# Designs tried in a protein design run: peptides against a protein of PDB entry 3NZW. Part 214

Target 1, 212 residues: chain A of PDB entry 3NZW
Amino acid sequence: TTTLAFRFQGGIIVAVDSRATAGNWVASQTVKKVIEINPFLLGTMAGGAADCQFWETWLGSQCRLHELREKERISVAAASKILSNLVYQYKGAGLSMGTMICGYTRKEGPTIYYVDSDGTRLKGDIFCVGSGQTFAYGVLDSNYKWDLSVEDALYLGKRSILAAAHRDAYSGGSVNLYHVTEDGWIYHGNHDVGELFWKVKEEEGSFNNVIG
Target 2, 222 residues: chain B of PDB entry 3NZW
Amino acid sequence: QFNPYGDNGGTILGIAGEDFAVLAGDTRNITDYSINSRYEPKVFDCGDNIVMSANGFAADGDALVKRFKNSVKWYHFDHNDKKLSINSAARNIQHLLYGKRFFPYYVHTIIAGLDEDGKGAVYSFDPVGSYEREQCRAGGAAASLIMPFLDNQVNFKNQYEPGTNGKVKKPLKYLSVEEVIKLVRDSFTSATERHIQVGDGLEILIVTKDGVRKEFYELKRD

## One batch from the design tools (peptide; made by RFdiffusion4, then SolubleMPNN)

Design b2_p25_3_s2 (from b2_p25_3, 21 letters changed)
Fold by OpenDDE base, seed 3:
Structure b2_p25_3_s2 (fold): chain B 212 residues (1-212), chain C 222 residues (1-222), chain A 25 residues (1-25)
Amino acid sequence: as target 1 above (212 residues)
Amino acid sequence: as target 2 above (222 residues)
Amino acid sequence: MTLSSYTGAFEVEDPFLDYNLSTVK
């Protein structure tokens, strides 16, 4: 898995691959590793598939309950804290989760929290999470600027996942791409890695380690 | 080493069509190299036009299916006999599986039915409740043999339009029920030839708007 | 029996197998 999220002048970019594995077996190439908690809040999934799906879905329910009780959307800070508190209760039990809670509230603006099953909760501007994270960071860090255009930011997110998919055997399938703004998240499509790779290689003159 | 699990072999296969879904399984039940039964059905009609199979350790599979059937019953009681949708069934099964997260059911679960729009639906589960809706899925002993075949024949992976020099992919299209049944039969026939834990009989449950239909075919008995 | 994972390989050899993987900290 490779997931990433970063803040920039235009909001938040979230990009994830779609491969699931069971050992050396490719279980799926079409997994949705982003949960749409509400129109303004996303969660990303890395680690154990069931752990992530189950608890982030649970988180979604908690966020909805908050909205119903408080008559206001939950903050990104509070949502991430709920998840963090939950996984902390299971510390040592063997949960495997590396998540990012990404969203926009009027109070916080665009916000990203990293939450993992070790109990770590971090607020930050840039995170890559998963077995391919280092490959994604290599591309992302080299090209990241706060002042990126939305177009360039979307491409950078997509391109970073592609790099990881190329080098990490546990990442691949497709890139799911999101842009989070004050008006909510916008889905920017599913991009097959095979097609994307050749397109990028041709357009950039990159990936010269592969002979076409 | 403490091992509470067995492996009863077998293979299951789900394929979703446009307005139907199919869930098939062989009828062989085995322990190690001993055939326990040549006809032990593992695909079940659970009501509400939902068919289910949990393949792997049969004791766990049976327990899970029974729990789900009970869940369907209680759903009717609690919701004025409302039909359980396939997506809600999938969520329920996730909870059943994940409820044993730290002592999992040793099964690969597949359900099939129609979604709320009347389209064929197949959901597959890992042992602890991760699930995905897919067009096709193989599970069990011969899944590794069948799944690549399904990728090629259902999803047309690595198929291209003739005369295009591999530049144009074969377009996706729904398969007819007859085509799906043929693929299922071919899949299990082939799997039986190469895997000792698959064979004896093939039971296919076909879900349409008119209900669940069953078909049975003989497989090799060696 | 293997568990599906988004990161790494997870095989269930016993009911108490810990398959927790390290993430970014």
Scores: peptide ipSAE 0.105, ipTM 0.768, DockQ to the pose 0.070
Fold by OpenDDE base, seed 4:
Structure b2_p25_3_s2 (fold): chain B 212 residues (1-212), chain C 222 residues (1-222), chain A 25 residues (1-25)
Amino acid sequence: as target 1 above (212 residues)
Amino acid sequence: as target 2 above (222 residues)
Amino acid sequence: MTLSSYTGAFEVEDPFLDYNLSTVK
C-alpha cells in the first residue's frame, strides 16, 4: 500500500493505491483505501484491511453522532483523537493501522492527522503511509512546494503513488485521487496504474529503466 | 501443539451479472488426503435472495452461516419483515467476522445477490471481515488457479481490441447467465484437474429477481 | 490462510492463527 496526503495553498491532496495483498497473493487491485466519512472528512487506510475498514467505519459513526449531538461537524482534531484513543486502548493487541484523517473545518482549515496502531498521532503537512511510502516521498519531497497549482498538486499526488506502485510490489492497481477544499472533498477519479505508467513515461520521458 | 483449525478444502466462486448473480461451490469435503464426503453442500440460500458460502474450515464456515441466517431472522423480527439488502448483509457479516478478530473464523466468505437497483452483486470477505464488492471472486483451495482466469474472462484483463496494437482494451460487458454458468463449469472442471481438494460435484446457486435457482453438475470423482 | 493487508505483510503472533498483517508507517 501507498497512501499520501499533503497540504498546499489549494487545500489537501489525498492519493492512494488500490492493491490489497495476502502475503505474495494479490487479493485485490480495486480496493477503496479512502473512506468518505462526511463531505469534508476523509480517512485513509494502510495496514490490516479489516482493522482499517472496521474502525474507520466505526469512526464515521462516531463523527455522525458528534454532528447530531453538537449540531456541528466534528473537527479533524477531534475525529483523529477519537480514533487515536480507540487504537490506544487496543495497544499490544495486534491491531495494524496506518491512517490519515484529512479534512476541512472553518475553525481548523485544511488539516491532516496521521494516526497509527502504535499510538502515534501527528499533525502535519505531508505524510506518506504504507510499504511504498519511501518511494512516494522520493517523488513528493522532490517536487513539493506550498504554491503548487491545484492541477500540479493533483498530478504530484498521482505521480508519487505511481512511483511507489512501480517500485513497491505491495502497491498498485490504480490511483484514487482526492482534492479537499473548504467546500469539501472532490473525487478526481480512478487512474489505472498500467495506463498511467505508459502515459507518464511518454509525456515525461521518465521510467527509462523500462523499455516500451 | 494444538491447532484449533482444520482445512476441509473445496473451492467457491461468485460472479455477478447484470440482473443476476451466481455463487458456486464444489461438494467435496476433505481432511488432509482423505475425502470425508463427495456431497457436502457449502453454498446456502440464506433468505432474502442472499446466497452465502464460507470456505476453509468447515466447522467455522457452518457456524458463520448459521449465525448469519439467525441474523436475517432477527432482522425480520426487528424491522417488520423488511428484506435485508445485500449491502446490509455484507456489513452484518463483517461484524460477525470481526467479532472474532483475535480468534478468527478460518474461512473465505462470499455472498451473492442483487443490490437495491436489481444489479448482480458479489461481496467477498477475508477471515476477519474486510470486504469488497466485486464482479467476481474465487475462494478456497483452488482460488489461485481460478481467479486469474476470471480476471481474464469476466473482467477481460489483458484483452485488447484486435487491430489496435494493444491501445484499446476490450470493452467491459455483462455476461449472460448461460455464459457465466459455462465459465463456472469450466473453472471447476479445470480446478479439479489440478487440485486434489476440488471435485466430486458442483452446486451453482443462481440469484435473480424471481428467486434462487440451484443447478448441480458432476465433477471428477478422483 | 492470510489476512488481507494494505501494506507489506508481517507475521502477527497469535496463539490460534498465524497470519500476515501489515503496518508500514
Scores: peptide ipSAE 0.106, ipTM 0.766, DockQ to the pose 0.081; fails the geometry check
Fold by OpenDDE base, seed 5:
Structure b2_p25_3_s2 (fold): chain B 212 residues (1-212), chain C 222 residues (1-222), chain A 25 residues (1-25)
Amino acid sequence: as target 1 above (212 residues)
Amino acid sequence: as target 2 above (222 residues)
Amino acid sequence: MTLSSYTGAFEVEDPFLDYNLSTVK
C-alpha cells in the first residue's frame, strides 16, 4: 500500500493505490483505501484491511453521532482523537493500522492527522503511509511547494503514488485521487497504473529504466 | 503445538452477471490427504435471495453460515419482514467475522445475490471481515489456479482488440448465464486435475429475480 | 490462509500461520 496526503495553498490532496495482498498473492487490484466519512472528511487505509475497514467505518458512525448530538460537524482533531483513543485501547492486541484523517472545518481549515495502531497521533502538512511510503516521499518531497496550483498538486499526488506502485510490489492497481477544499472533498477519478505509467513516461520522458 | 484449526479443502467461485449471480463450490471435504466426504455441500441459500459459502475450516464455515441465517431471521423480526439487501448482508457478515478478530473464523467467505437495482452482486471476505464487491472471485484451495483465469475470461484482462497493436482493450461486457456456467464448469474441471483437495462434485447456485436455482455436476473422483 | 493486507511493511502476522504467535502479540 501507498497512501499520501499533503496540504498546499489550495487545500489538501489525498492519493492512494488500490492493491490488496495476502502474502505474495495479489488479493485485489480494486480496493477502495479511502473512506468518505462525510462531505468534508476523509480517512485513508494502510495495514490490515479488515482493521482499517472496520474501525474507520466505525469512526464514520461516531462522526455522524457527533453531528446528530451536537448539531455541528465533528472537527478533524476530534475525529482523529476518537480513532486514536480506540486503537490505544487495543494496544498490544495486534491491530495493524496506518491512517490519515483529512478534512476541512471552518474552525481548523484544511487539516491532516496521522493515526496508527501504536497510538501515535500526529498533525502535519505531509504524510506518506504504507510499504511504498519512501518511494512516494522521494517524488513528493522533491517537487512539493506550498504554492502549487490545484492542477500541479493533483498531478504530484498521482505521480507520487505511481512512483511507489512502480517500485513497491505491494502497491499498484490504480490511483484514487481526492482534492479537499472548504466546500468539501472532490473525487478526481480512478487512474489505472498501467495506463498512467505509459502516459507519464511519454509525457515526461521519465521511467527510462523501462524499455517500451 | 496445538492448532485449533482444520483445513477441509475445497474451492468456491462467485461470478456476477447483469441480472443474476452465481456461487459455486465443489462437494469434496478432505482432511490432509483423506477424503471425508465426496458430497458435502458448502454453498447455501440463506434466504432473501442471498447465497453464501465460507470455505476453509468447515466447522468455522458452518458456524458462520448458521449465524448469518439467524441474523436474517432476526432482521425480519426487527424490520417488519423487510428483505435484507445484499450490501446490508455484507456489512452484517463483516461484523460476524470481525467479532472474532482475535480468534478468527478460518474461512474465505463469498456471498452472491442481486443488488437493489437488480444487478448481480458478489461480495468476498477475508477471514477477519475485510470485504469488497467484485464481478468475480475464487476462494479456497484452488483459488490461485482459478482466479487468473477469471481475470482473463470475466474481466477480459490482458485481452486487446485484434489489429490494434495492443492499444485498444477488449471492451467489458456482461456474460450470459450459459457462458458463466460454462466458465464455472471449466474452472472446476481444470482445478480438479491440478489440486487434490478439489473434486467429486460441483454444486452451482444461480440467483435471479425469480429466486435461487441449483445445478449439480459430477467432477473427477480421484 | 492469509489475511488481506494493504501494506507489506506491517508484518500482519497471519494469525493462521502461527496461532501461538498471533495470541502472544
Scores: peptide ipSAE 0.125, ipTM 0.754, DockQ to the pose 0.085; fails the geometry check
Fold by OpenDDE base, seed 1:
Structure b2_p25_3_s2 (fold): chain B 212 residues (1-212), chain C 222 residues (1-222), chain A 25 residues (1-25)
Amino acid sequence: as target 1 above (212 residues)
Amino acid sequence: as target 2 above (222 residues)
Amino acid sequence: MTLSSYTGAFEVEDPFLDYNLSTVK
C-alpha cells in the first residue's frame, strides 16, 4: 500500500493506490483505500484491510453523531482523536492501521492528522503511509512547494503514488486521487497504473530503467 | 499446539452479469487427503434473492451462513418484511465476520445477487470482514488457479484488439448467462484436474429477477 | 487462509495459526 496526503496553498491532495495483498498473493487490484466520511472529511487506509474498513466506517458514524448532537461538523482534530483513542484501547490486541484523517473546517482550515495502531497521532503538512511510503516521499519531497497550483499538486500526488507502485510490489492497481478544499473534497478519478506509467514515461522521459 | 481449525477444501466462484449473478461451488468435502463427502453443498439460497458461500473450514462456514440467514429473518421482523438489499447484506456479513476478529471464521465468503438497480452483484470477504464488490471472484483451494483465468476471461486482462499492436485493450462487456456458465464449468473442470481438493460435483446457483435457479454438473471423481 | 491487508509497513499477525493475512501494504 501507498497512501499520501499533503497540504498546499490550494488545500489538500490525497492519493492512494488500490492493491490488496495476502502474502505474495494479489488479493485485489481495485480496493478503495479512501473513505469519504463526510463532504469535507476523508480517511485513508493502510494496514489490515478489515481493521481499516471496519473502524474507519465506525469513525464515520461517530462523526455523523457529532454533527447531529452538536449541530456542526466535527473538527479534523476531534475526528482523528476519536480514532486514536479507539485504536489505543486495542493496543496490543493486534490491530494494524495506518491512517490519515484529512479535512477542511472553517476553524482549522485544511488539516491532516496521521493516526496509527501504535497510538501515534501527528498533525502535519505531508504524510506518506504504507510499504511504498519511502518511494512516494522520494518524488513528493523533491517536488513539493506550498505554492503549487492545483493542477501541479494533483499531478504530484498521482506521480508519487505511481513511483511507489513501480518500486513497491505491495502497491499497484490504480491511483485514486482527491482534492480537498473549503467547499469539500473533489474526486479526481481512478487512474490505472499500467496506462498511467506509459503516459508519464512518454511525457516526462522518466522511468528509463524500463525499455519500451 | 491445538489447532481449532480444519480445512475442508473445495472451491467457490462468483460472477456478476448485467442482470444476473452466479455463485458456484464444488461439492467435495475433504480433510487432508481423505474425501469426507462427494456431495456436500456449500452454496446456499439465503432468501431475498441472495446466495452465499463461505468456503474453508466447513464448520465455520455453516455457522456463518446460519447466522446470516438468521439476520435476514430478523431484518424482516424489524422492517416489516422489507427485502434486504445485497449491499446491506454485505455490511451485515462484515459485522458478523469482524465480531470474531480475534477468533475469526476460517472462511472465504462470497455472496451474489442483484443490486437495487437490478444489476448483477458479487461481494467477496476476507476471514475478518474486509469486503469488495467485484465482477468476479474465486475462493478456496483452487482460487489461485481460477482467478487468473477469470481475470482474462471476465475482465479481459491482457487482451487487446487485433491489429493494434497491444495499444488498444479489449473493451469490457457483460457476458451472457450461457457464457458465464460455460466459464464456470471450464474453470472447475480445469481445477479438478490440478487440485485434489476440487471435484465430484459442481453446483451453480443463478440469481435473476425471477429468483434463484440451481444447476448441477458432474466433475471428475478421483 | 490469508487476511486481506493494505499493510506494507503494518504487520498484522495471522489470527489463524496457519492462516496468511491479506495485507494492504
Scores: peptide ipSAE 0.070, ipTM 0.752, DockQ to the pose 0.113; fails the geometry check

Design b2_p25_3_s3 (from b2_p25_3, 18 letters changed)
Fold by OpenDDE base, seed 4:
Structure b2_p25_3_s3 (fold): chain B 212 residues (1-212), chain C 222 residues (1-222), chain A 25 residues (1-25)
Amino acid sequence: as target 1 above (212 residues)
Amino acid sequence: as target 2 above (222 residues)
Amino acid sequence: MTLSSFNGPFEVEDPYLELNLSTLK
């Protein structure tokens, strides 16, 4: 798995691969590793598939309850804290989760929290999470700047996942790409890694270790 | 150390069509190298046009299916006989599986039916309740033998239009029920040849708007 | 039987059997 999220002048980019594995077996190439909690809030999934799907879906329910009770959307801070508190209660039980809670509220602006099953909760501008995270960071950190255009930011997110998919055997399938703004998240499509690889190679003249 | 799990082998396969879905399973039940039964059905009609199979440890599979069937009954009682949708069924099964997160059902679960738009639907589950809707899925002992075949024949992976020099992929299309049944039969006959835990009989449940139809085919009895 | 994993830096400990849990690695 490779998931990433980063803040920039235009909001948040979220990009994830779609491969699930069971040991050496590719269980799926089409898994959705982003949960759309609400129109303004996303969760990413790494680690145990069931743990992430179950608890992030549960989180969605809690966020909806908040909205109903408080008559306002939940903050990214509060949503991430709910999840963090939950996993902390299960600390030592064997949950495996590496999640990012990404959203945009008027009060907070664009916000990313990292939450994992070890009980860590971090606010930050850039996170890559998964077995391919180091590969993604290699590309992302090298090209990141706050003043990226939306187009460049989307490309950078996509390109970083592609790099990870190329080098990490546990990442691949496709890239699911999101842009989060004050108006909510926008889905920017599913990009098959195979097709994307050849396109990028041709356009950039990159990946020269692979002879087409 | 005591192992609470057994392995009863077998293989299951789901394929979604345009307006139908198929869930198939062999009827062999085995422990180690001993065939317990040559005809033990493992694909079940659960009502509301939902078919289900949980393959792996048969005791766990049977327990899970029974719990789900009970869930369907209670859903009817609580909601004035409202039909349980396939997506709601999938969510329910997730909760059944994840409820035993720390002592999982040792099974791969597949359900098949029609979605709310009348389109074929197949949902697959890991032992603890991760699930995905897919066009096809193989589970069980010979899943590793069948799944790549399904990728090629259902999803047309690695197939290209002739004369395009590999630049144009074969377009996705729905398969007819007859084509799907042929693929299922070919899958199981092939798997039977290469896996000792697959064989004896093949039961296919076909879900359409008209209900569930069952077909049975003999497999090799070796 | 392997649990589906999204492989990540987090070890999925199967408390009972090395269930290959699907890991989103």
Scores: peptide ipSAE 0.098, ipTM 0.769, DockQ to the pose 0.113; fails the geometry check
Fold by OpenDDE base, seed 5:
Structure b2_p25_3_s3 (fold): chain B 212 residues (1-212), chain C 222 residues (1-222), chain A 25 residues (1-25)
Amino acid sequence: as target 1 above (212 residues)
Amino acid sequence: as target 2 above (222 residues)
Amino acid sequence: MTLSSFNGPFEVEDPYLELNLSTLK
């Protein structure tokens, strides 16, 4: 798995691969590793597929309950704290989760929290999470600027996941791409890694280690 | 070392068509190398036009299917005999599986039916309740033998239009029920030849708007 | 039987292995 999220002048970019594995077996190439909690809030998934899918769905329910009770959307801080508190209660039980809670509220602006099954909760501007995270960081850190255009930021997110998919055997399938703004998240499509690789190679003149 | 789980082998396969879905399973029940039964059905009609199979440890599979059937019953009681949708069924099964997250059902679960638009639907689950809707899925002992074949023949993976130098992929299209049944039969006959835990009989449940139809075919009895 | 995972630096322990390990304990 490779997931990433970063803040920039235009909001938040979220990009994830779509491969699931069971040992050496590729279980799926088409898994959705982003949960759309509400129109302004996203969760990413790495680690145990069931753990992430179950508890982030549960989180979505908690966020909806908050909205109903308080008549206001939950903050990114509060949503991430709910998840963090939950996984902390299960500490030592064997949950495996690496998640980013990404969203926009009027109070907070664009916000990213990292939450994992060890109970770590971190606010930050840039996170890559998964077995391919180091590969993604290599590309992302080399090209990241706060002042990126939306187009360049989207491309950078997509390109970083592509790099990870290329080098990490446990990442691949496709890239799912999101842009989060004040008006909510926008889905920017599913990009097959096979097609994307050749396109990027041709356009950039990159991946010269591959002859084709 | 106490292992509370058995492995009863077998293989299951789901394929979604345009307006139908198929869930198939062999009827062999085995422990290690000993055949317990040559006819033990493992694909079930659960009502509301939903078929289900949980392959792996048969005791766990049976327990899970029974719990789901009960869930369907209670859903009718609570919601004035409303039909349970396939997507809601999938969510329910996730909760059943994840409810035993720390002592899991040792099964690979597949359900098949029609979605709310009348399109064929197949959902597959890992032992602890991760699930995905797919066009096809193989589960069980010979899943590794069958799944690549399904990728090629259902999803047309690695197929290109002739004369395009690999630049144009074969377009996706739905398969007919006859084509799907053929693929299922070919899959199981092939798997039976290469895996000792697959064989004896093949039961296919076909879900359409008109209900569930069952077909049976003999497999090698080796 | 292996659990599906989105591999990461998070050790996805097979809960079945954990059960086996817990019985060894």
Scores: peptide ipSAE 0.097, ipTM 0.753, DockQ to the pose 0.094
Fold by OpenDDE base, seed 3:
Structure b2_p25_3_s3 (fold): chain B 212 residues (1-212), chain C 222 residues (1-222), chain A 25 residues (1-25)
Amino acid sequence: as target 1 above (212 residues)
Amino acid sequence: as target 2 above (222 residues)
Amino acid sequence: MTLSSFNGPFEVEDPYLELNLSTLK
C-alpha cells in the first residue's frame, strides 16, 4: 500500500494505490483505500483491510451522529480523535491501521491528521503511509512546494504513488486521486498504473530503468 | 496445539453479468484426503434474490450462512418486509465476520445478486470482513488456479485487438449468461483436473430479476 | 487462508497464523 496526503495553497491532495495482498497473493487490484466520510472529510486506509474498512466506516457513523446531535459538521481534529481513542482502547489486541483523516472545516481550514493503531495521532502538512511510503516521499519531498498549482499538485500526488507502485511490490493497481477544498472533496479519477506508467515515461522521459 | 479449524476444501466462483449474476460451487466436501461427501451443496439461496457461499471450514461456513439467513428474517420483521439490498447484505455480512475478528470464521465468502439498478453484483469477503464489489471472484482451494483465468476471460486482461500490435486493449463488455455458464464450467472442469479438493459436482445458482435458478453439472469423481 | 491487507509498516497479523493454522490450498 501507498497512501499520501499533503496540504498546499490550493487545499489538500489525497492519492492512494488500490492493491490488496494476502501474503504473496494479489487479492485485488481495485480496492478503494479512501473512505468518503462526508462531503468534506476523507479517510485513507493502510494495514489490515478489514480493520481499516470496519473502523473507518464506524468512524463515519460517529461523524454523522455528531452532525445530528450538534447540528454542525464534526471537526477534522475531533474525527481523528474519535478514531485515535478507539484504536487506543484496542491497543495490544492486534489491530493494524495506518490512516489519514483529511478534511476541511470553516474552523480549521484544510487539515490532515495521521492516526495509527499504535495510538499515534499527528497533525501535519505531508504524510505518506504504507509499505511504499518511502518511495512516495522520495518523489513528493523532492517536488513539493506550498505554492503548487492545483494541476501540479494533483500530478505530484499521482506521480508519487506511481513511483511507489513501481518499486513496492505491495503497491499497484491504480491511483485514486482526490482534491479537498473548502467546497469539499473532488474525485479526480482512477488511473491505472500500467497505462499511467507508460504515459509518464513517455512524457517525462523518466523510468529509464525500464526499456520498452 | 489448539486448532479449532478444519479445511473441507472445495471452490466457489462468482461472476456478475449485466442483468444477472452467478455463484457456483463444487459439491465435494473433504477432510484431509478423505471425501466426506460427493454432494454437499455450499451455495445457498438466502432469500431476497441473494445467493451466498462461505467456503473453507464448512462448520464455520454453515454457521455464517445460517446467521445471515437469520439476519434477513429479522430485517424483514424490523423493516416491514422490505427487500434487503445486496449492498446492505454485504455490510451485514461484514459485521457478522468482523464480530469474530479475534476468532474468525475460517471462510472465504462470496455473495451474488442484483444491485438496486438491476445490474449483476458480486461481493467477496476476506475471513474477517473486508469486502469489495467485483465483476468476478474465485474462492477456496482452487482460487489461485481460477482467478487468473477469470482475469483473462471476464476482464479481458492481457488481451488486445488483433492487428493492432498490442496497442489497443480488448474492450470490456458484459458476457451473456450462456458465456458465463460456459466459463464457469470450464473453470471447474480445469480446476478438478489439477486440484484434489475440487470435483464430484458443480452447482450454479443464477440470479435474475425473475429469481434464482439452479443448474447442476457432473464433475470428475476421482 | 490469509487476510487481505493494505500492506504497510504496520504488521498485519493473520489470526490464522496466530492460531498456527495452515492456509487453504
Scores: peptide ipSAE 0.099, ipTM 0.767, DockQ to the pose 0.127
Fold by OpenDDE base, seed 2:
Parts: structure tokens; C-alpha cells; sequence
Structure b2_p25_3_s3 (fold): chain B 212 residues (1-212), chain C 222 residues (1-222), chain A 25 residues (1-25)
């Protein structure tokens, strides 16, 4: 798995691969590793597939309950705290989760929290999470700047996942790409890694370790 | 050391069509290298046009299917006989599986039916309740043999239009029920040849808007 | 039977492996 999120002048970019594995078996190439909690809030998934799907879906329910009770959308801070508190209660039970809660509220603006099953909760501007995270960081850190255009930021997110998919055996399938703004998240499509790889290679003259 | 799990072998396969879905399974039940039964159905009509199979440890599979059937019953009681949608069924099954997260059902679960738009739907589950809607899925002993075949023949992976020098992928299209049945039969016949835990009989449940139809075919009994 | 995972830096403990390891004990 490779998931990433970063803040920039235009909001948040979220990009994830779509491969699921069971040992050496590729269980799926088409898994959705982003949960759309509400129009302004996303969750990403890494680790145990069931743990992530179950508890992030549960989180979605808690966020909806908050909205109903408080008559306002839950903050990214509060949503991430709910999840963090939950996984902390299960500490030692064997849950495996690495998640990013990304969203926008009027109070917070664009916000990213990292939450894992060890109970770690971090606010930050850039996170890559998964077995391919180091590969993604290699590309992302080398090209990141706050003043990226939306187009460049989207491409950078996509390109970073592609790099990870190329080098990490546990990442691949496709890139799901999101842009989060004050108006909510926008889905920017599913990009097959196979097609994307050749396109990028040709356009950039990159990936020269592969002969065309 | 005590192993609470058995392995009863077998293989299951789901394929979604445009306005139908198929869930198939062999009828062999084994323990270790011994055949317990040559005809033990493992694909079930659960009502509301939903078919289900949980393949692996048969005791766990049967328990899970029974619980789901009961869930369907209670859903009707609680919601004025409302039909359970396939997506809601999938969510329910996730909860059934994840409820035993720390002592899981030793099964690979697949359900098939029609979505709310009348399109074929197949959902697959891992032992602890991760799930995905897919066009096709193989589960069980010979899943590793069949799934690549389905990738090629249902999803047209690695197929290109002739004369395009590999630049144009074969377009995705829905398969007819006849084509799907043929693929299922070919999958199981081939799997039977290469896997000792698969064979004897093939039962196919076809879900359409008109209900569930069942077909049976003989497999090798070796 | 292996659990599906979105592999990350975190070890996904397969509860089935624990059961198998407990038998080696």
C-alpha cells in the first residue's frame, strides 16, 4: 500500500494505490483505500483491510451522529480524535491501521491528521503511509512546495504513487486521486498504473530502468 | 497444539453479468486427503434474490450462512418485509465476520445478486470482513488457478485489439449468461484437473430479476 | 488462509498464524 496526503496553497491532495494483498497473493487491484466520510472529509486506509474498512466506516457513522447532534459538521481534529481514542482502546489486541483523516472545516481550514493503531495522532502538512511510503516520499519531498498549482499538485500526488507502485511489490493497480478544497473533495479519477507508467515514461523520459 | 480449524477444500466462483449474477461451487467436501462427500452443496439461496457461499472450513461456513439467513429473516421483521439489498447484505456480512475478528470464521465468502439498478453484483469477503464489489471472484482451494483466468476472460486483462500493436486494449463488455456459464464450467473442469480438493460436481446458481435458477454439472470424480 | 491487507509498515498479525504458532508451542 501507498497512501499520501499533503497540504498546499490550493488545499489538500490525497492519492492512494488500489492493491490489496494476502501474503504474496494479490487479492485485488481495484480496492478503494479512500473512504468518503462526508463531502468535506476523507479517510485513507493502510494496514489490515478489514480493520481499516470496519473502523473507518464506524468513524463515518460517528461523524454523522455528531452532525445530527451538534447541527454542524465534525472537525477534522475531532474526527481523528474519535478514531485515535478507539484504536487506543484496542491497543495490544492486534489491530493494524495507518490512516490519514483529511478534510476541511471553516474553523480549521484544510487539515490532515495521521492516526495509527499504536495510538499515534499527528497533525501535519505531508504524510505518506504504507509499505511504499518511502518511495512516495522520495518523489514528493523532491518536488513539493507550498505554491504548487492545483494541476501540478495533482500530478505530483499521482506521480508519487506511481513511483511507489513501480518499486513496492505491495503497491499497484491504480491511483485514486482527490483534491480537497473549502468546497469539499473532488475526485480526480482512477488512473491505471500500467497505462500511467508508460505515459509518464514517455512524457518525462523517466523510469529508464525499464526498456520500452 | 490444538488447531480449531479444519479445511474442507472446494472452490467457489462468482461472476456478475449485466442483468444477472452467477455463484458457483463444486460439491466436493474433503478432510486432509479423504473425500467426505462428493455432493455437499456449498452455494445457497438466502432469500431476497441473494446467493451466498462461504468456502474453507465447512463448519464455519455453515454457521456464517445460517447467521446471515437469520439476519435476512429479522430484517424482514424489523422493516415491514422490505427486500434486503445486496449492498446492505454485504455490510451485514462484514459485521458478522468482524464480530469474530479475534477468532475468525475460516472462510472466503462470496455473495451474488442484483443491485438496486438491476445490475449483476458480486461481493467477496476476507475471513474478517473486508469486502469489495467486483465483476468476478474465485475463492477456495483453486482460487489461485482460476482467478488469473477470470482476469483474462471476464475483465479482458492483457488482451489487445488485433492490429493495434498492443496499443489498444480490448474493450470491456458484459458477457451473456451462456458465455458466463461456459467460463464457469471451463474454470472448474480445469481446476479439477490440477487440484485434488476440487471435483465431483458443479452447482451453479444464476440470479436474475425472475429469481434464482440452479444448474448442476458433473465433474471428474478422481 | 491469509487475511487481506493494505500492507504498511505495520505488521498485520494474522490471527490464523497465531493459532498455528500456538500449535508449535
Amino acid sequence: as target 1 above (212 residues)
Amino acid sequence: as target 2 above (222 residues)
Amino acid sequence: MTLSSFNGPFEVEDPYLELNLSTLK
Scores: peptide ipSAE 0.103, ipTM 0.768, DockQ to the pose 0.113; fails the geometry check

